# Peptides against a protein of PDB entry 8BZL: the designs that were tried, part 228

Target 1, 228 residues: chain A of PDB entry 8BZL
Amino acid sequence: SYDRAITVFSPDGHLFQVEYAQEAVKKGSTAVGVRGRDIVVLGVEKKSVAKLQDERTVRKICALDDNVCMAFAGLTADARIVINRARVECQSHRLTVEDPVTVEYITRYIASLKQRYTQSNGRRPFGISALIVGFDFDGTPRLYQTDPSGTYHAWKANAIGRGAKSVREFLEKNYTDEAIETDDLTIKLVIKALLEVVQSGGKNIELAVMRRDQSLKILNPEEIEKYV
Target 2, 242 residues: chain B of PDB entry 8BZL
Amino acid sequence: SRRYDSRTTIFSPEGRLYQVEYAMEAIGHAGTCLGILANDGVLLAAERRNIHKLLDEVFFSEKIYKLNEDMACSVAGITSDANVLTNELRLIAQRYLLQYQEPIPCEQLVTALCDIKQAYTQFGGKRPFGVSLLYIGWDKHYGFQLYQSDPSGNYGGWKATCIGNNSAAAVSMLKQDYKEGEMTLKSALALAIKVLNKTMDVSKLSAEKVEIATLTRENGKTVIRVLKQKEVEQLIKKHEEE

## One batch from the design tools (peptide; made by RFdiffusion4, then SolubleMPNN)

Design b1_p22_6_s3 (from b1_p22_6, 7 letters changed)
Fold by OpenDDE base, seed 1:
Structure b1_p22_6_s3 (fold): chain B 228 residues (1-228), chain C 242 residues (1-242), chain A 22 residues (1-22)
Amino acid sequence: as target 1 above (228 residues)
Amino acid sequence: as target 2 above (242 residues)
Amino acid sequence: SFLNEGSAGNELELEEIKESFE
């Protein structure tokens, strides 16, 4: 009976709606994030863009600000709400503090938003996990993950979505200082990690890179194929 | 499964929003709506189900709504929900125009409504809207555009798509016959008739059962027009001759 | 600019959303 209520504790201390939201994330397309030395890389599984769909509207990697980008797994409509609020906060921070947000700050903001939706009566949790990457003002690359509960952690590398387990196992084995020694090696690591779960090679991968003091770059399929 | 059916939109143990899925199922029984993007325009084609003889020849579009000077939409699903959402679209577009002294970008209007739809899937005491929409529009940023939105608040841009009854079959046909980069509005109209003729459960397609609107640019202005019955008859006749 | 500037949908506060449909 407790599993059907607005997010409430079960007798066993479970928040079933949060757990079920995590199941929604597991049905999402796989996303991977890797922090390099001077680069952050996001990769997402491209579901076969339906013939006749505009690729512009199928993007799963979005900028939150010039120094921060996000990939997500789970409910796209839920993600849009989170992204919009995060963008507003990034702009507000620039106006009020005169500096861009730190990656941790915006992650904490998103996490707090998600947490509120787990505690507020008449609201369900967000059915999304996010990988948030970027650079702090000091040039430090950051990677954070947040889940439907509003929990967040910093990572060297992580994955979310349906293939996350396999991708994470790959990253645990292959994430070394040598594997991220260069930007190109870091990109290659992300591609290799996604190829554990993505069929048909580089054509089904969306890849975004952010280098220190550079804007977010989405790699085209030809650029991705060079790493394969 | 049934136990999650009756309450406010909540996650199932499997991470599904059954109320949203059921809303989508309800839309599958609605009249067919098609959208096709061309190089020189965009169109909506919709099935008319209520052919009442007493409907005055007034250009009363049953399923196609003008939103502003640059956008129109077609609806599939619960009529009352559709009326609420189309009114909201008009209000959003008007508020934007008043605030910025320019028309709202097409995708921004679609997104604004989709955020409302999403909210009705996330907040307690509300049910999802039982409506999918096709949007056609023009703006200075992307030119001619076609969007689809569903009860979840998801949306996407399309070159061609279909909602409502037999939408899967229609989409399959569109995928086969749509020629990317070569689609004229004339060819799009012919394709719309072809697809409707195959997807509508009628022995013979008639102009009374089909509503078509086109959005074009003439002299730097957007022109939205509903085709006259005679024009639709000519399109049907041409298709029958091929 | 990957910042689709256009999706800055105003936070329709839930209250505004509710009021728009009440």
Scores: peptide ipSAE 0.000, ipTM 0.577, DockQ to the pose 0.057
Fold by OpenDDE base, seed 4:
Structure b1_p22_6_s3 (fold): chain B 228 residues (1-228), chain C 242 residues (1-242), chain A 22 residues (1-22)
Amino acid sequence: as target 1 above (228 residues)
Amino acid sequence: as target 2 above (242 residues)
Amino acid sequence: SFLNEGSAGNELELEEIKESFE
């Protein structure tokens, strides 16, 4: 019963704990990322904040640095660990290299961290996938995805979490150069993609926008409704 | 399902962490703890199950712990685990104070412990802590605050919440009766008694079975006070008269 | 444009956890 051990290979070469961590991700709230021409957009399915919960403490989109932000699907506590490590690395990089991290660099760092947790029999995998977006110092918009295995890939658009399949199918059909021609169109694309899986419109969407040479902006519900 | 639940915290085929869920289940059988945020303070109310008459009445809080001058917590779950975590909270808070010469912000203390909890869910040879905590505090950033954390290392801020036995029912009552923006500490205390009276499996609520702590600001200082038994009796009496 | 299929993780929100015990 190799599936019960901390991440070991099965006789058929499966890393069951990694696969099961991926199942944990599939149960997470949907996140979508889209790379535009001069914009990157993250959207997350906003679960209804419990009555009496402080909304401030419910965040699914996190800044890693001024030029990089991350959305995740999966275990929130696991995500917090990854985010904290990534933030420290971003700051360390600024201090040591005197430049902000590239989006690829920090993605690779996160991926390597995740991979190490799949290789140690003393650790379980992180139960998270992440969409990492931002701008490189040259102004190039980037979108990366990481999974529990520690793999990472660059994307034009992608989705993670419970609605990821439907959102991806939508993006595959609708992601065109025309659909991302403007910042507003790119934002609209993300919203439309999320609306494939999110009920009750813009009220249940968290949206973050990063434009070239601008800080991360979280859109308020009223701003989101303008695009719906 | 049964075969994945007995070992180190690993993912089930469905992506569940059964050891964390079982720790949460164990907490569901612990004594009730309530937290309520008011405009002028924050409170913890906890069920006291172990009434040892030989315990010096005045100072022994079974479930409410002072963490520093600006924060306190209540615990639901395994007492030994709670002791470890509350000691760690105190150490973290003290280290921060020494390092920065200012009190640790409330959320930072909560997060630091939650990272420890999370680690015990991820590293082999460790079991999750069988403890949920409510945190009350004040800091200069957010004022009065209430947080909840669980064995997974998740946490959230709350206006009012409950952990332990009958927590779902308590939360339902809090949702019904909590008036946002209008909650005074006095009304919060009354609400706490009301909720505890309904959620504790007792025929009659008694002051000996309830611990209440309040956190207020007086003259620019945080004051953490455990209510005296007589004060709790008065609150209970007032509730019975309404 | 290859959309790489990434795996999604379980978000154990406190509410979902509470609802699972209800």
Scores: peptide ipSAE 0.019, ipTM 0.676, DockQ to the pose 0.029; fails the geometry check
Fold by OpenDDE base, seed 2:
Structure b1_p22_6_s3 (fold): chain B 228 residues (1-228), chain C 242 residues (1-242), chain A 22 residues (1-22)
Amino acid sequence: as target 1 above (228 residues)
Amino acid sequence: as target 2 above (242 residues)
Amino acid sequence: SFLNEGSAGNELELEEIKESFE
């Protein structure tokens, strides 16, 4: 019967499909998120856009709402499903509650969605981890991470994908109050963190910045190079 | 190993979706399809493998399908899967038109189908579609467009690309010969013939084995045209003379 | 609107998938 639970416990208590989905995430391009004082920054490793590909269609950072954006590592098609569901929820919340979602709220929604796909018969886990950043209505910057299991945690800084270990080690050493004292320093921290694993400098980095009471800004390559 | 070959698409220990990979392998054995974006239009060129004398030349497109007035696609892979997906594309486009009283934007149509493809990679009792598609279209937002989608539900926009047999070699050739910003539809047609001539496992390219469709704008309307055999013959002849 | 930007499939996944076939 094809309706059997895809994700089952092993005799030793492992959810192999979740663990294997984590391996898919580890193969994904590196993403990094940093929470500053009044800024949140997402950076993603760009593999060299293939010649003749439209760069417009190669985005790893997306807005979920005006106050929330997400980067991911892992299966892009899976990510699109999660993003679409999250966007619908953000809009629904605005219509029903008359306020934008908190970053925690939408993270919990995404996490719950992922968790359901680990427990539902006939569904495999999502092969993605996500970094979700934004501002709550009170102006508090937030950073959350989700994984294929549907767990989520708040972070000051974190990384996901193939280079995540090296980037996290860098962040653990270099994330200080002084390092995030200004918006520019925070941006620089993200770029430096990515440069630990990204070859060929700033040209291979996608960078997004959200400041308090401002819309998401994607930095162009020239803007990124100013920080390198 | 056998456990991952089940109809249910699951992750391998290495985080791979083998059923998606196997679907893509199946597409690699399909006839070549290429798309080229030009300044004044976009084209699809596809290898025709099934030549039947009783097929109506006017209506028979083995691999190229009109989706609506502003879009067409080419398919590589399992024919039955292709028929299902092309029908869904038409339905999606029609529903959008009825709902919004305007044509569906090209990328939105592509993404809608890609979400369906993705679902077939995630839900139990389903297998991935063994089909890749090239989409050509025009809309008021981005003008002429070319997209590619695969069994995973991934897609991308392209200036030129290829799917099916020898696609890697074709893409390499396109990268070499495609001139950004200078590509006319005429030059794109010539490039298509050049690439097909090298990528098709035939000693001599013949018009009967090639389908070409162009999408252009005339008087503020999109025109999708399948080239007649004689027109394709002329393109081949011109290539042989160069 | 940035909100309307579809996250297209990453070419990297396509290449990685293609490379996984080699």
Scores: peptide ipSAE 0.008, ipTM 0.582, DockQ to the pose 0.102; fails the geometry check

Design b1_p22_6_s3 (from b1_p22_6, 7 letters changed)
Fold by OpenDDE base, seed 3:
Structure b1_p22_6_s3 (fold): chain B 228 residues (1-228), chain C 242 residues (1-242), chain A 22 residues (1-22)
Amino acid sequence: as target 1 above (228 residues)
Amino acid sequence: as target 2 above (242 residues)
Amino acid sequence: SFLNEGSAGNELELEEIKESFE
């Protein structure tokens, strides 16, 4: 059966392992990304941390470099591998090219990595999609999405994970130039989008903000509640 | 479902990694291991199932392994896999010490092993490790720490947790009795005995069937100590009197 | 540093991991 071979084409031209990896992504917690005028915002569904779990160890948003951050949906262990490789590439690029990566460059690197894992007979696809946001050196805010297949596209706003459909529908209706006119409005848009699928309000949201020429800021729950 | 079970860890049509799930199921049949974080220390308590009277060498700890001067772990699952992973942890810790002339931070050691575990779930010709681990440690960054990792390569930090047999029931009990910010190592030891007494499939808890290790700080040094059988007996006796 | 916080996207609580594997 074609299912025994690592990522082979079916007779009808499907890469079943890639499709199945996409199903793993759909089971993941919801992540949202929005590109504003001078801001990029990532929001992630924070499931109630188990009473005895350390919240510090539950991170869904991570920095890849000073100018790039990523949220993901799907297999956390797979995501860690991708993040680590992306971080190494960001540092390598700074050393070799003497400039930080563009958001597109690092997205393409991640996408290429994922794609290679879809062609190797000795590897399964990564069970993750990622939202990659940041600023290019010219100060342009960027948002990219990549999936298990290694495809990537630029977005104004997007969502991944279990609630992605509902969140995308919300964003399609509510993403306007007026809705992103200010940084605060952009943050509010992300929060409102996540609240379509997240229960119990701002306590179950992780929010990261990157402003032009600023480092990634993770908002605390009290800061998030100011926008709800 | 069954067709995906035989080879390289692959996704099912539903996006599940059955080989990882089956590895986790295997761990559910292993002896119970508990970890509890206190203000003044951290502990591991593990069920000792193989009381072979004929084992000449009193293995000081069958299930608790010292990793370095600042960290120890307990294992639930396949013993052979456990040995490989604990050896790898020691090697990672030693390489870091040699490279940086300081002990590896606890979370970095856990993460390094978890990346290996993840690789065994992704690369062809490999199976997942049938092992979950609890890690206890101290570092200058976060102080006393407790981590749990599973066959998928996921991990998390915990105040208290359990792996192996009856782990769900143990975690439920820990959630009920764990007092955040008020846990002393003494109270944590008492809690460990209480939970093990209820979760181990034994009529009566005996010191022969339990291994306990504590990690404390004394005079600016980490001290990892395996409790003597007599000390464990005293803890059990105290619990029976309450 | 935010980079040193090993935020290895521990999205999945062990319970979520268990649920993802259930």
Scores: peptide ipSAE 0.007, ipTM 0.569, DockQ to the pose 0.063; fails the geometry check

Design b1_p22_6_s4 (from b1_p22_6, 10 letters changed)
Fold by OpenDDE base, seed 3:
Structure b1_p22_6_s4 (fold): chain B 228 residues (1-228), chain C 242 residues (1-242), chain A 22 residues (1-22)
Amino acid sequence: as target 1 above (228 residues)
Amino acid sequence: as target 2 above (242 residues)
Amino acid sequence: DFLNEGSAGNELELEEIRASFL
């Protein structure tokens, strides 16, 4: 009885398990990504770290490689699986192709992984969306989003998770060439976007910055407060 | 929603994994386990429910398991599932030691098991493990550590936490009484007794119903010690006098 | 915060699993 296809088409052509996985994502903490001129920025809503929790262990932004990082919304355990596989692929690519992955390449890899879990018997979809940012070898900043279905698109700016609608509406109004003219302005844009849905200011924001030819930098709370 | 709860772990229309939630409910019926991180050590305290006088084996600990020389865990949930997971933890730790000729970092052991737990929530024909774990350990990277993991494959580092029966109440008490940066192992032991006395489903806390293990560093070595019943009795007595 | 939000007890585990799943 367990051999029944978990993700099947409904009579009306819906993949309900994929749609329901998307509902899981909508309950996740908000993440935002913005592509600047020479910078990519990820911001994530910190849930108030439980008073007795070690903040070190709560990470929603992770490096996939030196040139690529990811934020996610949805099931953290699912995300860890995706992250680990993506990291392995990034390293494998460096070894086999002798170049780092493009942001599109690793996004497509993650998307393909997700898609396979929507079609494979005895597997449920991944309950995560991801914002994947980084730099291609030519120095071009990139931002991609992928969802539980395995779809992916390139963005200038986007958001995922529970506050995504409000954050996207803010970004649609405020994302201009002027708003991303400098690295600092781009960072400010991300913070302002998150503050649409995050209460209690910069203490509840995790922020990661990747500049051209630089590694991922996670900003500390004091650094974030400088932009608020 | 109920049509989605009885099958292989699948999403509900609301995006919930009911089989994982039900596994967590099962853990709520297990005996209380708590962990407390101190400056000079870390401890596990667990409710011993099965005091069968007829158990031949002096179970040194029913709920606390040594994983390696630097780590121990406590379990809340389905005993059979717990046995499988604790054995897997030991195997992971041993394989790492053999491969790298050094002990596995605490968080890495926790994550390795959590990936297994996650897989049991995603692959068809499997149910989630009905087990939460507390992990205590020491490594050269982060020193003394306390982790918690659940049936979903999530985990977190903690200064103090609780799983099993009345865990929410226990956590609330820990939040009130835990003094960040000032916690000694001695004060942590006292706090553990205080919390267990209020959260265990017993008329009176007795040493026979409590297992306590401490993890300390002595002369550059990790020491994992299960407290003797007399030591636990002294802690209980001290608490009753305060 | 799904990664290391320690489930504070079963309800927090449920909320953290609910929050860990979400």
Scores: peptide ipSAE 0.018, ipTM 0.595, DockQ to the pose 0.075; fails the geometry check
Fold by OpenDDE base, seed 4:
Structure b1_p22_6_s4 (fold): chain B 228 residues (1-228), chain C 242 residues (1-242), chain A 22 residues (1-22)
Amino acid sequence: as target 1 above (228 residues)
Amino acid sequence: as target 2 above (242 residues)
Amino acid sequence: DFLNEGSAGNELELEEIRASFL
């Protein structure tokens, strides 16, 4: 059965393991990315931290470099592998090229990594999609998405995970130049988009903001509630 | 679904990794292991199932392993897999120490092993490790720490948690009785005994069936101590009197 | 160490342990 084989084509041209990895992504918590004018925003559906769990060990938004961060949906352990490799690549790039990576570069690196895991029968695909946001050295805000297949695309706004459809539909309607005219409006757009699928308001949202020439900022719940 | 559960770890049509789930299920049949973080220390308590009279009582730990001077772990699952993973933890910790001339931070050691576990879920010709671990440690960054990892290569930090047999019930009890910010090592030990007494499938809790290790700081040094049987007996007795 | 910052962890709730999803 072709659906049982790792990274083989079916007679009709399907890579079932990639498709099934995409189903794993759909079970992940919703993540949203929006590119503003001078800001990039990642929002993630925050599951309540289990009682007695240390919240610091539950991170859905990760820095890849000073100028790049990533949210993901799907298998957390798979994501950690990708994140670690991406971080190493970012540092290596700084050392060898003497410049930080472009958001496209690191996205392409991640995409190529994922793609390679779809060509070897000795490997299963990564069960993750990622939203990668940041700034290029020229100050251009970027948003990219990668999926288990190793494809990647640039976006103005996008969503991944279980609520992605509803969030994308919201963004398609509400992403306008006016809606991203200011940093605050851009943040508000992300929050509103997440509220399409997240219950109980801002307490269940993790939000990261990167402004031009600024470090990644994780908003606290009180800061998020100001936008609700 | 059966066609996806019997072979190499692959995704089901629903995006599930059945071999990982089955490895997790297998751990549920292992003896109970719990960890509790206190303000002044951290502990592991584990059910000992293999009681052999010829075992040297002074040195034998079935389920608790010292990893380095600042960390220990407890294991639930396949013994052979546990031995491999605990050895790997020691090697990772030692390599780090040699490279950086300082002890590996607790979370870094946990993460390094979790990456290995994850790899065994992703690469063909490999099966997941049938082992969950609890880690206790101290480092200069976060102080006393407790972590849990599973066959998937996921992990998390905890104030208290449990793996193995009856872990659900144990976690529920820990959630009820754990007092955040007020937990002393003494109270944690008492809580451990209380939870084990209820979660172990035994008519009476005995010291021979329980392994307990504590990790404390004394004079700026980490002290990992396995409790003597007599100390465990005293804890059990105290619990029975309450 | 930047490479060690921001660990990707998931909620290890017992009811969701089988679902290694974040």
Scores: peptide ipSAE 0.026, ipTM 0.599, DockQ to the pose 0.109; fails the geometry check
Fold by OpenDDE base, seed 1:
Structure b1_p22_6_s4 (fold): chain B 228 residues (1-228), chain C 242 residues (1-242), chain A 22 residues (1-22)
Amino acid sequence: as target 1 above (228 residues)
Amino acid sequence: as target 2 above (242 residues)
Amino acid sequence: DFLNEGSAGNELELEEIRASFL
């Protein structure tokens, strides 16, 4: 009975709808984020775009603002709602505070939105986890993760989605100061991490890079293959 | 699991939204609709199922709806739900035009409806819409466009796609025969007839059972035209001769 | 990308669309 309730605790203190939303995330394509010294990198498992599908509409990495981007795992339609709300908040912050959001600020905003949907009667949780990366105004690279519960944490590196366990195990072993010493090494680390779960090499990877004081760059397949 | 199929806005233990899945299942029982993007236009072709002898020969589009001067859609699923969604699309497009004094970009109209669909999957007391849509349009940003949206509120852009009955078989055929960068509207029309002939459970394709609309640009204006029965007959005849 | 395989017409497409997951 409790597991069918949207926003109630079980006798054991579980929010089953949140846990089940986390199961939805595990069905999502794998995403990985790595914080380098002066770079943040997002990589996503690119399932073979259907031959007749427009790749433009299959983007898994989205800019929230000039200094912040997000990858997600889980329900695409749910993600769109979160992305749109976050983009509006980023613009609102620029207008009201006259500065871009910090990565923490926008993460907290997204987390609070998600949390509200876990507590509001008549609403289900968002079926998404997100990796949020970017630079604060002081040039500090940041990586955050948020889940369907509305929890969030800062990370050096993390992964979400179906292959997240294997990717995290790889990152735990291979994330060293030497492995992120350069931008190129950081990019290589992300690619290698994704290759733990992605078949057929660099062709099935979407990779986005944000460097200090630079806009989000999505790498083309040829650029990715140079790192494989 | 059947215990999670009754509530419209809950996850199963496996992270599934069963009411959304069941809405998608319902669409599989609807008449076939396909869309094909060409270099010089975009088309919708749909199966007409309601052939009643008392229907006046008045050019009636059962499944193809004009949304504005630059966009049309085709629907597969529950008729009443389709009517609500197509009316909402028209309202969204009109409100945008009034606010910005320019037509709504195609993808923005699609996303606006998809956000409504998504909301019906997340907010309690509502069921998902039992409707998938194909959208055709033109805008100054991306030119000719084809989109598909589902009950979940997901959407995608396509070169060619199909919804409704036998859609998987149709998509497979489209994947085989669609030539990227070389597709003319004429070749797209021929491909549409070819696919419908194979996917419709009829011994012989007839013009009375097919609706086709084309969207083109003429003199800097979008032209949405539903083909006359005679034009469809000619396309069918040409296909039978090949 | 489960949505990449067209419309909800068959069980396979449904299974793919059922996983409307990125």
Scores: peptide ipSAE 0.020, ipTM 0.589, DockQ to the pose 0.044; fails the geometry check

Design b1_p22_6_s4 (from b1_p22_6, 10 letters changed)
Fold by OpenDDE base, seed 5:
Structure b1_p22_6_s4 (fold): chain B 228 residues (1-228), chain C 242 residues (1-242), chain A 22 residues (1-22)
Amino acid sequence: as target 1 above (228 residues)
Amino acid sequence: as target 2 above (242 residues)
Amino acid sequence: DFLNEGSAGNELELEEIRASFL
């Protein structure tokens, strides 16, 4: 029965549908996140917009709330569902708790949503990983990653998608306190990290910056080229 | 692997959703639909395949549907699925209008349907819709708009695009001939005829086999008009003379 | 406005899905 498609354990204890969802993520465009001192930066590999396509409709970085934004790798339609749920939760939290969500809270919410789709009958996992960045109400910058399984962890820097391995290796070598000493250096670190896997320079990068007590800013191509 | 293509939409080992891919394959066999955005309007042009002499309504839109006063769509794929989705679009638009006392923004309507499409790819006991849509519309936020959506629940905005049979060839032609910033509705209509003439699997393009709708703004109102057969015939004739 | 910008579907999947058909 097709209605009984469920994520089940293999004899060896594997959740194959979760593993295969992770393979869908690995086909996604590369995203990178870096936590600076008073800044969080998301960078995404911009696929060449097809000729005649409206670039406006191609967004890989989105705000969840004023203090939280997300980049993802994997299935875009799946991501849209997660984003919408997260946005509703952020608003609900503001109404019920009278404070914005912490980055950990909303990450945990997203992770729990993903986990439920790995355990519920008649559902497949979400084919997305996400980098969630923002500021807690105390002004602390945060970066979290979540995957199709519903796991999540806090990071200083991380990457997801097809180029994630190379970008992570770069970040492991180059993420130092000196490399994030200023906002500009932090931005430069993200760009350099993406350039490990992105061809044709800054034109193929989407970059978002959230500074402490500031709104999310998407950098234009000219602003990105200043850091290259 | 046959195991992953025969079940409710699940991931293959390679992270593919074969049921979505097969739904898109089904759309490739559907009649061609074009959308072209112009500076002064937007159009849909669709292949009419079901010309039956016994059809009581000579002037029906087989593939072009008015959604509300500001939007229309064309469909490529399974007709029954298309009917369900077009009805849902109308309901979403109506509910929004009732709730907010203003027309739904074009992209919001597209997104709402795309979330439904996505759900049919994620929830068990459902198959993907075997339908792609082109949407044309006007709103106060972005003016004239053209969108495309597919069975996966993905969508994008376009200046010109094609779905259905020979869509890749049509898109290639559109990429060559579309002049960004200089496209008038008149030139868009001519381009639509040119592309359809080359991409439709017909010996000769005829007005009976083509549906064209235009969306324009007149006196601060959106006007959605299906071209009369005579108007389409004139466009074809003009193309043959060039 | 950015918050209300619909999570535009990643174009990549459409092209990859389209490319998977080519």
Scores: peptide ipSAE 0.016, ipTM 0.597, DockQ to the pose 0.091; fails the geometry check

